# Peptides against a protein of PDB entry 5JXT, part 195

Target 1, 319 residues: chain A of PDB entry 5JXT
Amino acid sequence: SLLPKKEINVYIGMSEMQVKWYQKILEKDIDAVNGAGGKRESKTRLLNIVMQLRKCCNHPYLFEGAEPGPPYTTDEHLIYNAGKMVVLDKLLKRIQKQGSRVLIFSQMSRLLDILEDYCVFRGYKYCRIDGSTAHEDRIAAIDEYNKPGSDKFIFLLTTRAGGLGINLTTADIVILYDSDWNPQADLQAMDRAHRIGQTKQVVVYRFVTDNAIEEKVLERAAQKLRLDQLVIQQGRAQVAAKAAANKDELLSMIQHGAEKVFQTKGAFGTMAEKGSQLDDDDIDAILQAGETRTKELNARYEKLGIDDLQKFTSESAYE

## One batch from the design tools (peptide; made by RFdiffusion4, then SolubleMPNN)

Design b2_p24_2_s1 (from b2_p24_2, 11 letters changed)
Fold by OpenDDE base, seed 5:
Structure b2_p24_2_s1 (fold): chain B 319 residues (1-319), chain A 24 residues (1-24)
Amino acid sequence: as target 1 above (319 residues)
Amino acid sequence: PRERPPYPPISEEEEQEELERLLE
């Protein structure tokens, strides 16, 4: 029988460069961040801030002028300037030693470009599929990855491109480098490995930038998923959750952790303490903390009814 | 270290598509 997948949110501190860019994004539109625009603040302006903060959480090199150079080089700075890359780098070493194979999903094709360079830099053999990948090339990449005795360790996918019904059961590890706004897209991504034909325990690592907007992205996605489940279970299909984030929700997401980010000099958490010098014990601690917080998050939403889940519970963020 | 071009920014179109997903 297919074993249940194990899902772990991996909460990752920002690098010093990420903190700097996160601050810069907030400062650029500080009046909007402080809610000073009131009714005059456009939803589009808040959405743009959300997008920029999310880019920052993924990698600062998604911004023009963030990468040191010229010359621009693939080197250790590609890793240590993004908290997620630091954790990924250590985690992939562990995964490889375990004889596992890994799917890495992102929403951002440009992040996959960084991950390709990283794979080459570390000597990881990989396949890639994104939204621009031709159908024939997609088939070829899947077949190359899935072939018996494939030496391809990593499959890089955009979440949407990976969602298209493909079978990747030759991988047993899934890394969601970022989350989709639609939790069903992430589930569909996980289901590429967690499907009939899988022989191993599938483990899903969801990377979440700690003390940043991505915690709220995750919370919103978890709320939506639970609501969808309850609506199906209760036959209340007509209770379409207002899927669109309102201005207050967006503002709350933007403000989450912003004060601490402004007060921070350098990196966050384990990134401040160890940076690129994370060892196996540090990774174990991050994974254990993540497993605990994942259980707590799930337990929080499991107790909520449909009416509670339809409210953006800002209150649950302050307890 | 191997020299390469800088990473291009995410296009406005890709950003817009991501923002549209938030509105879904």
Scores: peptide ipSAE 0.530, ipTM 0.923, DockQ to the pose 0.622; fails the geometry check
Fold by OpenDDE base, seed 1:
Structure b2_p24_2_s1 (fold): chain B 319 residues (1-319), chain A 24 residues (1-24)
Amino acid sequence: as target 1 above (319 residues)
Amino acid sequence: PRERPPYPPISEEEEQEELERLLE
């Protein structure tokens, strides 16, 4: 029988560089961030801020002029300048030592470019599939990854490309480097490993930048997932369609953690304390804290009815 | 360290596609 998947959110502090870029993004459009545009504020302007903040949470090198150089090099700076990379680097060592194989999903193909360079730098053998990968090349990559005795440790995928119903049950670890706005896309990605033919317990690590917009992305995704489940259970298909983020929701997401980000000098959380010097105990602490917060998050939304879940108010998530 | 080109930015098309997913 297929063992239940274990999903845990891994809450990760921003690096110093991420904090600086996060501040810069907010400052660049401070009037929109403060809601000063009122009714005149375009939804597009807020959406653009959301996109930039999500890029920052993934890696600062997704911005032009963020990477130190020229010359541009693949070195340790690729890791320590992004909190998610610092945690990933430690986690992958543990995963490899355990004899596990890992799928890494992202929404951003350009993040996969960084992850490829990282894999080469660490000597990890990998496969890659994204939206641009030809059908034949996708099949070849899947077959190469799944072959008996494959030396491919990592499969890098965009979440969209991973949604294509492929079988990757030769992996038992899934890392969601970022979250999709649609939680069903992430579930479909997990189901590439968590499927008939899997012999191990699948563990899913969802990376979430702490004190940033990604916490609100996660909350919104959890609300949507619960709503979708309730709609399916109650046969009320029409209720799910109204989940387009409004201006007030987007503004609330952008403002989340912004004050603390502006007050921060340096990095956040474990990134401030340890930076790239995270040890195994630090990783265990992050995973344990993440497991607790994941349970708390799920418990909040499990108690909510359809009417409560349709009201994305900051207040309804804390009652 | 291995030298390489700088990472290109995310395309406007990819950003637009991600924004469209938020509007769904």
Scores: peptide ipSAE 0.525, ipTM 0.921, DockQ to the pose 0.656
Fold by OpenDDE base, seed 3:
Structure b2_p24_2_s1 (fold): chain B 319 residues (1-319), chain A 24 residues (1-24)
Amino acid sequence: as target 1 above (319 residues)
Amino acid sequence: PRERPPYPPISEEEEQEELERLLE
């Protein structure tokens, strides 16, 4: 029988470079971040800030002029300048030693470009599929990855491209490098490995930048998922879980952790303490803390009814 | 280390598509 998937949110501190860029993004539009525009603030302005903050959480090299150079090189700086890369780098070593194979999903094709260079730099054999990949090339990549005795360790996918009904049960680890706004997209990504034909325990690691907008993205996604489940269970198909994020919600998401980010000199949490020098104990601690916080998050939403979930405003970032 | 071009920024089109997903 297929074992239930184990899902763990991996809460990751920003690197020093990410903190600097996160600050820069907030400072660039500080009036919007402070809500000074009031009702006149454009939703588009807030959405743009959200997008920039999400890019920062993924990798600072998604910004023009962030990467040190010229010359531009693939080296250790590709890893240590992004908290998620530091954790990924250690986690992949463990996964490989265990004889597991891994799917890595992202929303951002440009992040996959960084991950490709990383794979080459570390000597990891990989496949890639994104939105631009031709249908024939997708089939070829899937077949190459799924081949018995395949030497491909990693499959890099955009979440949407990976959602297209493909079978990747030859992988047992799923890393969501970022989250989709629609939790169903992430579930569909997980279901590429967690499907009939899987023989191993599937483990899903969801990377979440700690003390940043991605925590609120995760909370919103968890809320939406629970609401969707309850709507299905109660047969109330009309509860449009389609409430687009309002301006106040977006503002609250942007403000989450912003004060602490402004006060931070250097990196956050374990990234400040260890940086790229994470050991196996540090990884175990991160995973254990993540598993605890994941259970707490799920337990919070499991207690809520439909009416509660619809009224559940994320507490203001200042409370 | 091998030299490479810098990573291009995410296109405005890709950013807009991601923002549209938040509005869904």
Scores: peptide ipSAE 0.525, ipTM 0.924, DockQ to the pose 0.610
Fold by OpenDDE base, seed 2:
Structure b2_p24_2_s1 (fold): chain B 319 residues (1-319), chain A 24 residues (1-24)
Amino acid sequence: as target 1 above (319 residues)
Amino acid sequence: PRERPPYPPISEEEEQEELERLLE
């Protein structure tokens, strides 16, 4: 029988470099961030800020001029300049020692480029599929990964490419390096490993940048997922609010943690204390804290009815 | 360490596709 998947949100502090770039993004559009634009503030401007903040949460090298160089080199700086990479680097070592195999999903193909260089740098054998991968090359990559005795440890995928019904049940660990705005896309990605033919306990690690926009992306996704579940259960298909994010929601998401980011000198949380020197105990603490916060998050939304979930006020989730 | 080219930015097309998913 297929075991239920275990999902854990992994809350990760920003590196010093991420904090600097996050500040720079907010400062560039400070009037928009402060809501000073009033009725003249375009939804497009807020969407662009959201996109830039999300890029920063993934890796600062997604911005032109962020990487030190020339010369540009693949070295430890690729890891310590991004909180998610620091945690990923330690987590992958543990997963490999356990004899597990890993799917890593991202929304950003350019993040997969960084992850490829990281895999080569660490000597991890990998496969890759994204939106640009030809159909024949996708089949070849899947077959190479799934073959008996495959030496491929990691499969790198864009979430969209992973949604295409492929079977990757030869992996038992899923890392969502970032989250989709649609929680169904992430579920479809998980279902590549958590499907008929899986023989192991599937564990999903969802990376979430702490004290940043990604916490609000996660909250919104959890609300949407709960709403979708309740709508299906109640047969009220019409209540599936095509709730496109409104301006006030986007502004609230951008403002989340912004004040603390502006006040912060250096890195956040465990990244400030230990940086790249995370040990196995630190990873255990991060995973345990993440498991607790995941349960708390789910428990908040499980108590809400359809009418409460449709009220997209940030305040209602904290009562 | 081997020298490599800098990482190219995310394309405007990829950013636009991601923004469209936010509007779904």
Scores: peptide ipSAE 0.521, ipTM 0.921, DockQ to the pose 0.632

Design b2_p24_2_s2 (from b2_p24_2, 12 letters changed)
Fold by OpenDDE base, seed 2:
Structure b2_p24_2_s2 (fold): chain B 319 residues (1-319), chain A 24 residues (1-24)
Amino acid sequence: as target 1 above (319 residues)
Amino acid sequence: PTLREPYPPISQEEEERWLAELLE
């Protein structure tokens, strides 16, 4: 029988470089961030800020002029300049030692380019599929990954490309490097490994930048998922929450953690204390804290009714 | 360290696709 998947949110502090770039993004549009634009602030402008902040949470090298150089090099700086890469680097070593195989999903094909260079740098054998991958090349990559005795450890996928009904049950670990705005896309990605033919316990690690926009993206996704579940269970098709965030919601999401980011000199959390020198105990602590916070997050939304879940108020999640 | 070219920025087309997905 297929075992239930275990999902753990992994809350990760920003590197010093991410904090600096996050500050720059907020400062560039400070009037919009402060809500000074009022009714004149476009939803598109707020969405653009959200997208830039999400890029920063993934890797600062997604911005022009962020990477130190020339010369541009593949080296340890590719890892220590992004909190998610530091945690990924330690987690992959553990996963490999366990004899597991891993799917890594991102919304960003350019992040997969960084992850490819990282895989080569660490000597990890990988496959890749994104939105631009030709159909024949997708089949070849899937077959190469799934073949008996495959030496491919990692499969790199964009969440959208991974959603296309492919079978990757030869992997037992899923890393969501970032979250989709639609929680159903992430579920579809997980279902590539968590499907008929899986023989192992599937574990999903969802990376979430702590004290940043991604916490609010996660909260919104959890709220939407719970609402979708309740609507299906109650047969109330009309209550499908308008999937589109409103301006006030977007503004609240952008403002989340912004003050603390502006006050911060250096990195956040475990990244400030240890940086790239995380040991196995630090990873265990991060995973344990993540498991606790994941249970707490789920418990908050499980208590809410449909009417409460339709109200995006920052206050209603704390009652 | 291996020398390489800098990472290209995310394409406008990819960003527009993300915007469209957020507006749905």
Scores: peptide ipSAE 0.483, ipTM 0.905, DockQ to the pose 0.645
Fold by OpenDDE base, seed 3:
Structure b2_p24_2_s2 (fold): chain B 319 residues (1-319), chain A 24 residues (1-24)
Amino acid sequence: as target 1 above (319 residues)
Amino acid sequence: PTLREPYPPISQEEEERWLAELLE
């Protein structure tokens, strides 16, 4: 029988460079961040801020002029300038030693470009599929990855491209480098490995930048997923979860952790203490903390009814 | 270290697609 998948949110501190760019994004539109525009504030303006903050959480090199240079190089700076890359780098070493194989999903094809360079730099053999990959090339990549005795360790996918019903049960580890706004897209990504034919325990690591916008993206996704489940169970198809976040929700998401980001000099959390020098114990601590917070998050939403889940819990970004 | 070109910024079109997806 297929074992239940283990899902762990991995909460990761920003690097110093990410903190700097996160501050810069907030400062660029500080009036919108402070809600000074009130009801006149454009929803599009807030959405733009959200998207820039999400880019920052993934990698600062997604911004023009962020990467140090010229000369521009593929080297250790590609890793240590992004908290998620630091954790990924350590986690992949462990996963490889265990004889596991990994699917890495992102929403951003440009992040996959960085991950390709990283794979080459570390000597990891990989396959890639994104939205631009031709159908024939997708088939070839899947077949190359799934073949018996494949030397391909990593499969890099955009979440949407990976959602296309493909079977990747030759992988047992799934890394969601970022989250989709639709939790069903992430589930569909996980189900590429967690499917009939899987012989191993599937483990899903969801990377979440701590004290940042991504925590609120995750909370919103968890809320939506629970609501969808309850609607199905109760046969109330009409409770369309308002798919689009309202302005107040977006503002609250943007404000989450912003004060602490402005006060921070250097990196956050374990990234401040260890940076790229994370050891196996540090990884175990991050994973254990993540497992605890994941259980707490799930338990919070499991207790809520449909009416409660339709209310965005406006706990103030300042408490 | 391997020399390369800098990563190009995410296109405005890609960002606009993401915005559209958030509005749906």
Scores: peptide ipSAE 0.478, ipTM 0.904, DockQ to the pose 0.578
Fold by OpenDDE base, seed 1:
Structure b2_p24_2_s2 (fold): chain B 319 residues (1-319), chain A 24 residues (1-24)
Amino acid sequence: as target 1 above (319 residues)
Amino acid sequence: PTLREPYPPISQEEEERWLAELLE
């Protein structure tokens, strides 16, 4: 019998470099961030800020001129300059020791480029599929990963490309390095490992930058998923489609954690305390805290009705 | 350390796709 998947959010502090870039992004459009543009602020401008902040949460090297160099090198700086990479680096070592195999999903093909270099740097054997991967190469990569006794530890996928009905039940760990705006895309990604033929407990780690926009992205995704479930249950199919974030929602998302980011001189949370020196106990603590916060988040949205879930209440974060 | 080229920026097409997904 297929065991239920265990999904936990892994809340990760920004590195010092991420904090600096996050500040820079906010400062560049400070009037928009402060809502000073009022009704004149374009939704597109706010969406652009959201996108830049999400890039920052993934890796600062997604920005031109962020990477130290020239010369540009693959080295430890690729890891310690991004909180998600620091946690990933420790988590992958643990997962490998457990004899598990890992799917890593991202929305950003350029993040997969960084992850490929990281895999090579750490000596992890991997496969890759993204939106540009030819159909034949995709089949070959899947077959290479799924073959009996495959030495491929990691499969790197863009969420949308990996969502295309493929079977990756030879992996038991799923890492969502970032989240899709459509929670159904993330579910489809998880279902690549959590499918008929899986013999292990599937564990999903959703990376979420703590005290940043990604918490609000996660909340919105959880809200949308619950709304979709309730709409299906109640037969109200027409209501689900219109959950485009409005300007006020986007502004609230951008503002979330911004004050604390501006006040921060270094890294956040565990990244400030230990940085790249995370040990196994630190990882356990992060995972345990994440499991608790995940339960709390789910419990918050499980109590809400359709009418409440249709209102993006910024206030629901403070109740 | 292995020498490499700098990472290229995210494509405009990928950004436009993300914008579209946020507008839906």
Scores: peptide ipSAE 0.476, ipTM 0.901, DockQ to the pose 0.648
Fold by OpenDDE base, seed 5:
Structure b2_p24_2_s2 (fold): chain B 319 residues (1-319), chain A 24 residues (1-24)
Amino acid sequence: as target 1 above (319 residues)
Amino acid sequence: PTLREPYPPISQEEEERWLAELLE
């Protein structure tokens, strides 16, 4: 029988560069961030801020002028300037030593470009599929990855491209580098490895920038997923889960951690303490803390009814 | 270190697509 997948949220601090860019994004629209725009603030403006903050959480080099140069280089700075890359770099070494193979999903094709350069830099053999990948090339990449004795360690996928019903059961580790706004897309990504034919325990690592917008994206996704489950279970399919975030939700998400980001000089948490010098014990601590927080997050939403889950309670953010 | 070109920014079209997905 297929073993249940283990999902762990991996909460990761921002690098110094990420903090700087996160501050810059907030400062650019500080009136919107402070809610000073009131009823006149457009939902689109808030969504733009959310998207810029999510880019920052993934990698600062997604912004023009963030990468140091010219000359532009593939080197250690590609890793240490993004908290997720620092953790990824250590985690992949562990995964490889365990004889596991890994799927890495992102929403951002430009992040996959960074991850390709990283794979080459570390000597990881990889396959890639995104939304622009031709059908024939997609088949070839899947076949190359899945072939017996494949030396391809990593498969890089956009979550959308990975959703296309492909079988990747030759991988047992899934890394969600970022979360989809729709939790079903992430589940579909996980199900590429967690499917009939899998012989190993599938482990899913969901990267979440701690004390930032992504924590609220995750919470909202978890809330939506639980609501969807309860609606199905109760036969209340007509309860239109308001899929779209309202202005107040978006504002709350943007404000989450913003004060701490403004007060922070340098990096966050373990990234401030150790940065690229994370050891195996630090990774174990991050994973253990993540497992605990994942259980707590799930337990929070499991206690809520449909009516509670339909309310984006700001209160759940401060407890 | 390997020399390369800078990463191009995310296209406006891609950002607009993400915005559209968030508005649905």
Scores: peptide ipSAE 0.480, ipTM 0.902, DockQ to the pose 0.582

